# Peptides against a protein of PDB entry 3NZW: the designs that were tried, part 42

Target 1, 212 residues: chain A of PDB entry 3NZW
Amino acid sequence: TTTLAFRFQGGIIVAVDSRATAGNWVASQTVKKVIEINPFLLGTMAGGAADCQFWETWLGSQCRLHELREKERISVAAASKILSNLVYQYKGAGLSMGTMICGYTRKEGPTIYYVDSDGTRLKGDIFCVGSGQTFAYGVLDSNYKWDLSVEDALYLGKRSILAAAHRDAYSGGSVNLYHVTEDGWIYHGNHDVGELFWKVKEEEGSFNNVIG
Target 2, 222 residues: chain B of PDB entry 3NZW
Amino acid sequence: QFNPYGDNGGTILGIAGEDFAVLAGDTRNITDYSINSRYEPKVFDCGDNIVMSANGFAADGDALVKRFKNSVKWYHFDHNDKKLSINSAARNIQHLLYGKRFFPYYVHTIIAGLDEDGKGAVYSFDPVGSYEREQCRAGGAAASLIMPFLDNQVNFKNQYEPGTNGKVKKPLKYLSVEEVIKLVRDSFTSATERHIQVGDGLEILIVTKDGVRKEFYELKRD

## One batch from the design tools (peptide; made by RFdiffusion4, then SolubleMPNN)

Design b1_p12_7_s3 (from b1_p12_7, 8 letters changed)
Fold by OpenDDE base, seed 5:
Formats: sequence, structure tokens, C-alpha cells
Structure b1_p12_7_s3 (fold): chain B 212 residues (1-212), chain C 222 residues (1-222), chain A 12 residues (1-12)
Amino acid sequence: as target 1 above (212 residues)
Amino acid sequence: as target 2 above (222 residues)
Amino acid sequence: VFFPPAVQEWYL
């Protein structure tokens, strides 16, 4: 898996691959590694598929309950804290989760929290999470600026996942791309890595280690 | 070390069509190299136009299917005989599986039916309850032999329109029930040739708006 | 890992 999220002047970009594996077996190329909790809040998944899917779905329920009780959307801080508290209770039980909770509230603005099964909870501007995270960071860190245009930011997110898909055997399939603004998240499509790779190679003149 | 799990072999396969879905399984049940039964069905009609199979350790599979059938029963009691939708069934099965997260059911689970729009639906589960809706999925012993074939023949992977220099993919389309049955039969006959844990018989459950139909075909008995 | 690759849990 490779997931990433970063804040910039235009909000948040979230980009993820779609491969699941079971050992050397490619279990799926079409896994949805982003959960749409509500129109303003996203969760990303890395680690055990069931752990992430189950508990982030549970988190969605908790967020909805918050909204019903408080008549206000839950904050990104509170949502991420609920998940963090949950996984911390299971510490040592063998959960495997690397998650990012990304969203917008009027109170917080665009916000990203990293939460993992070790009990770590971090607020930050840039995170890459998964087996391919270092490959994504290599591209993302080299090109990141706060002042990126929305177009450039979307491309950078997509391009960073592509780099990871290229180098990490456990990442691939497609890139799912999101832009989070004050008006909520916008889905920017599913980009098959096989097609995207050749497109990017041609347009950039990159990936020269591959013949073609 | 004591291993609480067995492996009863077999293979299952689900394919969704436009207005139907199929879930198929061989009828061989084995332990190690011994055939326990040449006809032990592992694909079940669970009611509400939902068919289910949990392949791997048969004791766990049977337990899971029984629990799900019971869940359907209670769903009717609690919700005025409301039909359980396939997506709700999938969520329910996730909870059944994940409820044993720390002592999992040793099975690969597939369900098939129609979604609320009448479209064919196949859901597959890992042993601990992650699930995905797909057009096709193979599970069990020969899944690694069949799944690549399904990628090519159901989802048309690596197929391109002639004369386009690989620039235009073969368009996705739904397969007819007849085409799907052919693919299922070819999948299992081929798998039987290459895997000792697959064979004897093939049972196919076809779900349409008119209900569940069952077909049976002989496989090699070696 | 308790499960063989073919039936083990999926990882992302």
C-alpha cells in the first residue's frame, strides 16, 4: 500500500493506490483505500484490510452519532482521537493499521491526522503511509510547496503514488485521487497505473529506466 | 504445535452478470490426500436470493453459513419480514467474521445475489472480514489457477482492440448467463486437471429475479 | 502467519 495526504493553499490532496496482497499473491487491484466518512471527512487505509475497513467504518458510525447528538459535524481532531483511543485499547492484540483522517471543519480548517495501531496520533501537513511510503516521499518532498495550484497539487499526489506503484511490489493497481476543500471532498477519479505510467513517461520524459 | 484448523480443499467461484449472479463450487471434500466425500455441497441458498459459500476449513465454513442463515431469520423477525439486501448481508458477514478476529474462521467467503437495482453482485471476504464487491472472484485451493483466467475472460484484462497498437482496451461488457456458465465449467475442468483438491462434481447456483436455480456437472474423479 | 498465502488475510 501507498497512501498520502498533504495540506496546501488549496486544501488537502489525498491519493492512494488500490492493491491488496496476501503474501506474494495479488489479492485485488481494485480495493478502495479511502473511506468517505461524510462529505467533509475522509479516512485512508494501510495495513490489515479487515482492521482498517472494520474500524474506519465503525469510526464513521461514531462520527454520525456525534452529528446526531451535537447537531454539528465532528471535528477532525475528535474523529481521529476516537480512532486513536480505540486502537490504543487494542494495543498488543495485533491490529495492523496505518490511517490518515483528513477533513475540513470551519473550526479547524483543512486538517490531517495520522493514526496507527501503535497508538501514535500526529497532526501534520504531509504524510505518506504504507510499504511504498518512502517512494512517495521521494517525489512528494521534492516537489511540494504550500503555494501549489490545485491542478499541480492533484498531479503531485497522483505522481507520487505512481512512483510508489512503480517501485513497491505491494503497491499498484490504480490511483484514487481526492481534493478536500471547505465545501467538502471532491473525487478526482480512478487512474489505472498501467495507463498512467505510460502517459506520465511520455509527457515528462521520466521513468527512463523503463524501455518505451 | 497444535493446529486447530483443518483444510478441506475445494474451490469456489463467483461471477456477476447484468441481471444475475452465479456462485459455483466443486463438491470434493478432502483431508490431506484423502477424499472424504465426492459430493459435499459447499454453496448454499441462504434465503432472500442470497447464495453463500465459505471455502477452506469446512467446520468453520459450515459454522459461518449456519450463523448467517440464522442472522437472516432474525432479520425477518426483527424487521417485519424485510428482505435482506446483498450489501447488508455483506456487512453482516463482515461482523460475523471480524467477531472472531483473534481466532478467525479459516475460510474464504463469497456471496452472490442481486443488488437493490437488480444488478448481479458478488462479494468476497478474507478470513477476518474485509470485503469487496467485484464482478468475479475465485476462492479456495485453485483460486490462484482460476483468478487470472477470470481477469482475462470476465474483466478482459490485457485485451486490446485490434489495430489500435494497444491504445484501446477491449470494452467491458456484461456476460450472458450462458457465457458465464461456460467460463465456470472451463475454470473448474481446468482446475481439476491441475489441482488434487478440486474435482468430482461442480454445483452452480444461479441467482436471478426469479430465484435461485441449481445446476450440477460431473468433474474428473481421480 | 497462521494462514497460507492463498487464504491469509489481505494486507493493504
Scores: peptide ipSAE 0.414, ipTM 0.792, DockQ to the pose 0.669; fails the geometry check
Fold by OpenDDE base, seed 3:
Structure b1_p12_7_s3 (fold): chain B 212 residues (1-212), chain C 222 residues (1-222), chain A 12 residues (1-12)
Amino acid sequence: as target 1 above (212 residues)
Amino acid sequence: as target 2 above (222 residues)
Amino acid sequence: VFFPPAVQEWYL
């Protein structure tokens, strides 16, 4: 898996691959690694598929309960804290989760929290999470600027996942791309890595390690 | 170390069509190299036009299916005989599986039915409850032999339009029930030839708006 | 190993 999220002047970009594995077996190429908790809040999934899917779905329920009780959308801080508290209770039980809770509230603005099954909870501007995270960071860090246009930011997110999909055997399938603004998240499509790779290679003159 | 799990072999596969879905499984039940039964059905009609199979350790599979059937029953009791939708069934099964997260059911679970729009639906589960809706899925002993075939023949992976120099993919289209049945039969006959844990019989459950139909075919009994 | 090789959880 490779997931990433970063803040920039235009909000948040979230990009993820779609491969699931069971050992050396490619279990799926079409897994949704972003949970749409609400129109303003996303969760990303890395690690055990069931752990992430189950608990982030559960988180969605908790977030909805918060809205019902408080008549206000849950903050990104609170949502991430709920998940963090939950996984911390299971510390040592063998949960495997690397997640980013990304969203927008008027109070917080665009916000990203990293939460993992070790109990780590971090607020930050840039995170890459998964087996391919280092590959994604290589591209992302090299090109990231706060002042990126939305178009450039979307491309950078997509391109970073593509790099990871290329180098990480456990990442691939497609890139799912999101842009989070004050108006909520916008899905920017599913981009098959096979097609995307050749397009990017041609347009950039990159990936010269592969002979087309 | 004590291993509480067995492996009863077998193989299952699901394929979704436009207005139907199929879930098929062989009827062989084995332990190691011994055939326990040549006809032990492992694909079940669970009601509400949902068919289910949990393939792997049969004791766990049977337990899971029974629990799900009970869930369907209770869903009717609690919700005024409302039909359980296939997506809700999938969520329920996730909870059943994940409820044993720390002592999992040793099974690959597939359900098939129709979604709320009447479209064929196949959901597959890992042992601990991650699930995905797919057009096709193979599970069990010969899944590694069948799944790539399904990728090619159902999802048309690595197929391109002739004369396009590999630039235009073969378009996705739904398969007819007859085509799907052919693929299922070819899958299992092929798997039977190459895998000792697959054989004896093939049971196919076909889900349509009219209900569940069963078909049976003999497989190699060696 | 909790899972026999034939049945493994999906990993992302």
Scores: peptide ipSAE 0.428, ipTM 0.801, DockQ to the pose 0.618; fails the geometry check
Fold by OpenDDE base, seed 4:
Structure b1_p12_7_s3 (fold): chain B 212 residues (1-212), chain C 222 residues (1-222), chain A 12 residues (1-12)
Amino acid sequence: as target 1 above (212 residues)
Amino acid sequence: as target 2 above (222 residues)
Amino acid sequence: VFFPPAVQEWYL
């Protein structure tokens, strides 16, 4: 898996691959690694598929309950804390989760929290999570600027996942791309890695280690 | 060292059509190199036009299917005989599987039916309850032999329109029930030739708006 | 618990 999220002047970009594996077996190329908790809040999934899918769905329920009880959307801080508290209760039980909670509230603005099954909870502007995270960071860190246009930011997110999909055997399938703003998240499509690779190679003149 | 799990072999396969879905399984049950049964069905009609199979360790599979059938029964009791939708069934099965997260059911689970729009639906599960809706899925012993074939023949992977120099993919389309049955039969006959844990018989459950139909075919008894 | 690839837990 490779997931990433970063803040920039235009909000948040979230980009993820779609491969699931069972050892050397490619279990799926079409897994949704982003959960749409509400129109303003996203969760990303890395690690055990069931752990992430089950508990992030549970998180969605908790976020909805918060809205019902408090008559206000849950903050990104609170949502991430709920998940962090949960995984901490299971510490040592063998949960495998690396997640980013990304969203927008009027109080917080665009916000990203990293939460993992070790109980780590971090607020930050840039995170890459998964087996391909270092490959994604290589591209993302080299090109990231706060002042990126929305178009450039979307491309950078997509391009970083593509780099990871290229180098990480456990990442691939497609890139799912999101843009989060004050008006909520916008889905920017599913981009098959096979097609995207050749397109990017041609347009950029990159990936010269691969003969076309 | 004690191993709480067995492996009873077998293979299952689900394919969704436009207005139908198919879930098929061989009828061979084995332990190690011994055939326990040449006819032990592993695909079940669970009611509400939902068919289910949990392939791997048969004891776990049977337990899971029984629990799900009970879940369907209780759903009717609690909700005035409301039909359980396939998506709700999938969520319920996730909870059944994940409820044993720390001592999992040693199975690959597939269900098939119709979604609320009357479209064919196949859901597949890992042993601990992650699930995905797909057009096709193979599970069990020969899944690695069949799944790539399904990628090519159901989802038309690596197929291109003639005369386009590989620039235009073959368009996705739904297969007829006859075409699906043919693919299922070809899949299982081929798997039987190359995998010792697959054979004896093939049972196919076809789900349509009119209900569940069963078909049976002989496989090689080697 | 060890699972073979065919029935192994999916990892993302």
Scores: peptide ipSAE 0.417, ipTM 0.793, DockQ to the pose 0.700; fails the geometry check
Fold by OpenDDE base, seed 1:
Structure b1_p12_7_s3 (fold): chain B 212 residues (1-212), chain C 222 residues (1-222), chain A 12 residues (1-12)
Amino acid sequence: as target 1 above (212 residues)
Amino acid sequence: as target 2 above (222 residues)
Amino acid sequence: VFFPPAVQEWYL
């Protein structure tokens, strides 16, 4: 898996691959690694598929209950804390989760929290999570700046996941891309790595280690 | 060291069509190298036009299917005989599986049916309850032999339009029930040739708006 | 590995 999220002047970019594995077996190429909790809040998934899918779905329910009870959308801080508290209760039980909770509230603005099954909860501007995270960081860190245009930011997110999909055997399939703004998240499509790779290679003159 | 799990072999396969879905399984049940049964069905009609198979350790599979059937029953009791939708069934099965997250059912689960729009649906589950809706899925002993074939023949992976120099993918299209049945039969006959845990018989459950139909075909018995 | 590859849990 490779997931990433970063804050920039235009909000938040979230990009993820779609491969699932079972050892050396490619279990799926089409897994949805982003949960749409509400129109302003996303969760990303890395680690055990069932752990992430089950508990982030549960988180979605908790967030909805918060809205019903408090008549206000849950904050990104509170949502991430709920998940963090939950996984911490299971510390040592063998959960495998690397998650990012990304969203926008008027109170917080665009916000990203990293939450993992070790009990770590971090607020930050840039995170890459998964087996391919280092590959994604290599591209993302080299090109990131706060003042990116929305177009450039979307491309950078997509391009970083593509790099990881290329180098990480456990990442691939497609890139799912999101842009989060004050008006909510916008889905920017599913980009098959097989097609995207050649397009990017041609347009950039990159990936010269691969002969076309 | 004691292993609480057995492996009863077998293989299952689900394919969704436009207005139908198919879930197939061989009827061989084995332990190690011994055939326990040449006809032990592992694909079940669970009601509400949902068919289910949980392949791997048969004791766990049977237990899971029974629990799901019971869940369907109680769903009717609690909700005035409302039909359980396939997506709701999938969520329910996730909870059944994940409820044993730390002592999992040793099975690969596939369900098939129609979604609320009448479109064919196949859902597959890992042993601990992650699930995904897909057009096709193979599970069990020969899944590694069959799944690549399905990728190629159902989802047309690595196929391109002739004369396009590999620039145009073969377009996705739904397969007819007849085409799906052919693929299922070819999959299982091929798997039977190369895997000792697959054979004897093939039972196919076809789900349409009119209900569940069963077909049976002989496989090699050696 | 707790599960054989054929029925192993999915990892993202």
Scores: peptide ipSAE 0.416, ipTM 0.783, DockQ to the pose 0.680; fails the geometry check

Design b1_p12_7_s4 (from b1_p12_7, 7 letters changed)
Fold by OpenDDE base, seed 1:
Structure b1_p12_7_s4 (fold): chain B 212 residues (1-212), chain C 222 residues (1-222), chain A 12 residues (1-12)
Amino acid sequence: as target 1 above (212 residues)
Amino acid sequence: as target 2 above (222 residues)
Amino acid sequence: VFFPPSVQEWWL
């Protein structure tokens, strides 16, 4: 898996691959690694598929309950804390989760939290999470600027996942891309890596290690 | 060292069509190299137009299916005989599986039916309850032999329109029930040739708006 | 590996 999220002047970009594996077996190429918790809040998944899917779905329920009880959308801080508290209770039990909780509230603005099954909870501007994270960082860090246009930011997110999909055997399938603003998240499509790779290679003159 | 799990082999396969879905499984049940049964069905009609198979360790599979059937029953009791939708069934099965997260059911689970729009639906589950809706899925012993075939023949992976220099992918289209049955039969006959844990018989459950139909075909018995 | 190759948990 490779997931990433970063803050920039235009909000948050979230980009993820879609491959699931079982050892050397490609289990799926079409897994949704982003949970849409509410129109303003996203969760990303890396690690055990069931752990992530189950508990982030559970998180969604908790966030909805918060909204019903408090008559206000849950903060990104609180949502991430709920998940963090949960996984911490299971510390040592063998959960495997690397998640990002990304969203917007009026109180917080655009916000990203990293939460993993070790109990780590970090607020930050840039995270890449998964087996391909270092590959994504290589591209993302090299091109990131706060002042990126929305278009450039979307491309950078997509491009970073593509790099990871190329180098990480456990990442691939497609890129799912999101833009989060004060108006909520916007889905920016599913981009098949097989097609995207060649397009990017041609347009950029990149990936020259591949002859085609 | 004691292993609480067995492996009873077998293979299952689900394919969703436009207005139907199929879930197929061989009827061979084995332990190691011994055939326990040449006809032990592993694909079940669970009611509400949902068919289910949990392939791997048969004891776990049977237990899971039984629990799900019971869940369907109680769903009716609690919700005025409301039909359980396939998506709700999938969520329920996730909870059944994940409820044993730390001592999992040793099975690959597939369910098939129709979604609320009447479209064919196949859901597959890992042993601990992650699930995804897909157009096709193979599970069990020969899944690695069949799944690539399904990728190619159901989802038309790596197929391109002739004369386009590989620039135009073969378009996705739904397969007819007849085409799907052919693919299922070819899958299992091929798998039987190359996998000792697959064979004897093939049972196919076809789900349509009219209900569940069963078809049976002989496989090699060697 | 806890699960046999044909029956394994999925990883993301």
Scores: peptide ipSAE 0.476, ipTM 0.808, DockQ to the pose 0.684; fails the geometry check
Fold by OpenDDE base, seed 4:
Structure b1_p12_7_s4 (fold): chain B 212 residues (1-212), chain C 222 residues (1-222), chain A 12 residues (1-12)
Amino acid sequence: as target 1 above (212 residues)
Amino acid sequence: as target 2 above (222 residues)
Amino acid sequence: VFFPPSVQEWWL
């Protein structure tokens, strides 16, 4: 898996691959590694598929209950804390989760929290999570600027996942891309890695280690 | 040291059509290198037009199916005989599986039915309850032999329109029930040839708006 | 938990 999220002047970009594996077996190429908790809040998944899917779905329910009880959308801080508290309670039990909770509230603005099954909860501007994270960081860190246009930011997110898909055997399938703003998240499509790779190679003159 | 898990082999396969879904399984049950039964059905009608199979360790599979059937019963009691939708069934099965997260059911689960729009639906589960809706899925011993074939023949992976120099993919389309049955039969006959844990018989459950029907075909009895 | 080869947990 490779997931990433970063803040920039235009909000948050979230990009993820779609491969699931069982050892050397590609279990799926079409897994949804972003959960849409509500129109303003996203969760990303890396690690055990069931752990992530189950508990992030549960988190969605908790967030909805918050809204019903408090008549206000849950903050990104509170949502991430609920998940963090839960996994911390299971510490040592063998959960495997590397998650990012990304969203927008009027109080917080665009916000990203990293939460993992070790009990770590971090607020930050840039995270890459998964077996391909270092490959994604290589591209992302080299090109990241706060002042990126929305178009450039979307491309950078997509391009970083593509780099990881190319080098990490456990990442691939497609890139799912999101842009989060004050008006909520916007889905920017599913981009098959097979097609995207050749397109990017041609347009950039990159990936010259592969003969066309 | 005691191993709580067995492996009873076999293979299952689900394919969704436009207005139908198919869930198929072989009828061979094995332990190690011994055939326990040449006819032990592992695909079940669970009511509400939902068919289910949990392939792997048969004891775990049977337990899971029984629990799900019971869940359907209680759903009717609690919700005025409301039909359980396939998506709700999938969520329920996730909870059944994940409830044993630290001592999992040793099974690959597939369910098939119709969604609320009348479209064919197939859901697959890992042993601990992650799930995905797909057009097709193979599970069990010969899944690695069949799944790539389904990628090519159901989802038309790596197929392109002639004369486009690989620039235009073959368009996705739904397959007829007859076409699906052909693919299922070819999948299982091929798997039987190359995998010792697959064979004897093939049972296919077809779900339509009119209900569930069953077809049976002989496989190699080697 | 160790899973037999035919049935394995999915990883992301």
Scores: peptide ipSAE 0.480, ipTM 0.816, DockQ to the pose 0.614; fails the geometry check
Fold by OpenDDE base, seed 5:
Structure b1_p12_7_s4 (fold): chain B 212 residues (1-212), chain C 222 residues (1-222), chain A 12 residues (1-12)
Amino acid sequence: as target 1 above (212 residues)
Amino acid sequence: as target 2 above (222 residues)
Amino acid sequence: VFFPPSVQEWWL
């Protein structure tokens, strides 16, 4: 898996691959590694597929309960804390989760929290999570600026996942791309890596390690 | 050292059509290299137009299917005989599987039916309850032999329109029930030739708006 | 998870 999220002047970009594996077996190329908790809140998935999918779905239920009780959307801080507290209770039991909770509230603005099964909870502006995270960081860190246009930011997110898909055997399939603004998240499509790679190579003159 | 899990082999396969879905499984049950049964069905009609199979350790599979059938029963009691939708069934099965997260059911689970729009649906589960809706999925011993074939023949992977220099993919289209049955039969006959844990018989459950139909075909018995 | 290799959990 490779997931990433970063804040910039235009909000938040979230980009993820779609490969699942079981050892050397490609289990799926079409896994949805983003959960849409509500129109303003996203969760990303890396690690054990069941652990992530189960508990982030559970988190969605908790967020909805908060909204019903408090008559207000849950904060990104509170949502991420609920998940963090949950996984911390299971510490040592063998859960495997690396997640980012990304969203917008009027109180917080655009916000990203990293939460993992080790009990770590971090607020930050840039995270890459998964087996391909270092490959994504290589591209993302070298091109990131706060002042990116929305178009450039979307491309950078997509391009960073593509780099990871190229180098990490456990990442691939497609890129799912999101832009989060004050008006909520916007889905920016599913980009098949097989097609995207050649497009990017041609347009950039990049990936010259591959002949074609 | 004690191992709580067995492996009873076999293979299962689900394919969703436009207004139907199929779930198929061989009827061979084995332990190690010994055939326990040449006809032990592992694909079940669970009611509400939902068919289910949990392939791997048969004891776990049977337990899971029984629990799900019971879940359907109680769903009717609690919700005025409301039909359980396939997506709700999938969520329920996730909870059944994940409820044993730390002593999992040793199975690969597939269900098939129709979604609320009447479209064919196939859901597959890992042993601990991650699930995905797909157009097709193979599970069990010969899944690695069949799944690439399904990628090519159901989802038309690596197929391109002639004369386009590989720039235009073969368009996705739904397969007819007859075409799907042909693919299922070819999948299992081929798998039987190459895997010792697959064979004897093929049972196919076809789900349509009119209900569940069963078909049976002989497989190689060696 | 302690699965025999024939049936494995999915990883992301």
Scores: peptide ipSAE 0.480, ipTM 0.813, DockQ to the pose 0.564; fails the geometry check
Fold by OpenDDE base, seed 2:
Structure b1_p12_7_s4 (fold): chain B 212 residues (1-212), chain C 222 residues (1-222), chain A 12 residues (1-12)
Amino acid sequence: as target 1 above (212 residues)
Amino acid sequence: as target 2 above (222 residues)
Amino acid sequence: VFFPPSVQEWWL
């Protein structure tokens, strides 16, 4: 898996691959690794598929309950804390989760929290999470600027996942791309890695380790 | 150390059509190199137009299917005989599986039915309850032999329109029930040739708006 | 958790 999220002048970009594996077996190329909790809040998934899917769905329920009880959307800080507190209770039990909770509230603005099954909870501007995270960081860190245009930021997110899909055997399938703004998240499509690779190679003159 | 799990072999697969879905499984049950049964059905009609199979360790599979059937019963009791939708069934099965997260059911689970729009639906589960809706999925002993075939013949992977220099993919289209049945039969006959844990018989459950029908075909018995 | 190779947990 490779997931990433970063803040920039235009909000948050979230990009993820879609491969699942079971050992050397490619279990799926079409897994949804982003949960849409509400129109302003996303969760990303890396690690055990069931652990992530189950508990982030549970988190969604908790966020909805908060909204019903408090008559206000939950903050990104509170949502991420709920998940962090939950996984901490299971510390040592063998859960495997690397998650990012990304969203917008009027109180916080665009916000990203990293939460993992070790109980780590971090607020930050840039995170890459998964087996391909180092490959994504290589591209992302090399090109990241706060002042990126929305178009350039979307491309950078997509391009970073593509790089990880190219080098990480456990990442691939497609890129799912999101842009989070004050108006909520916008889905920017599913981009097949096979097609995207050749397109990017041709347009950039990149990936010269592969002869076309 | 004692292993609480067994492996009863077999293979299952599901394919969703436009207005139907199929879930098929062989009827061989084995332990190690011994055939326990040549006809032990493992694909079940669970009611509400939902068919289910949990392939791997048969004791766990049977337990899971029984629990789900019971869940359907209680759903009717609690919700005035409301039909359980396939997506709700999938969520319920996730909870059944994840409820044993630390001592999992040793099974690959597939369900098939129609979604609320009447479209064919196949859901696949890992042993601990992650699930995905897909057009097709193979599970069990020969899944690695069948799944690539389904990728090519159901999802048309690596196929291109002639004369386009590989630039235009073969368009996705729904397959007819007859075409799907052909693919299922070819999948299992091929798997039987190459895998000792697959054979004897093939049972196919077909779900349509009119209900569930069953078809049976002989497989090699060696 | 024990997972034999034939029926493994999915990883992302």
Scores: peptide ipSAE 0.421, ipTM 0.790, DockQ to the pose 0.570; fails the geometry check

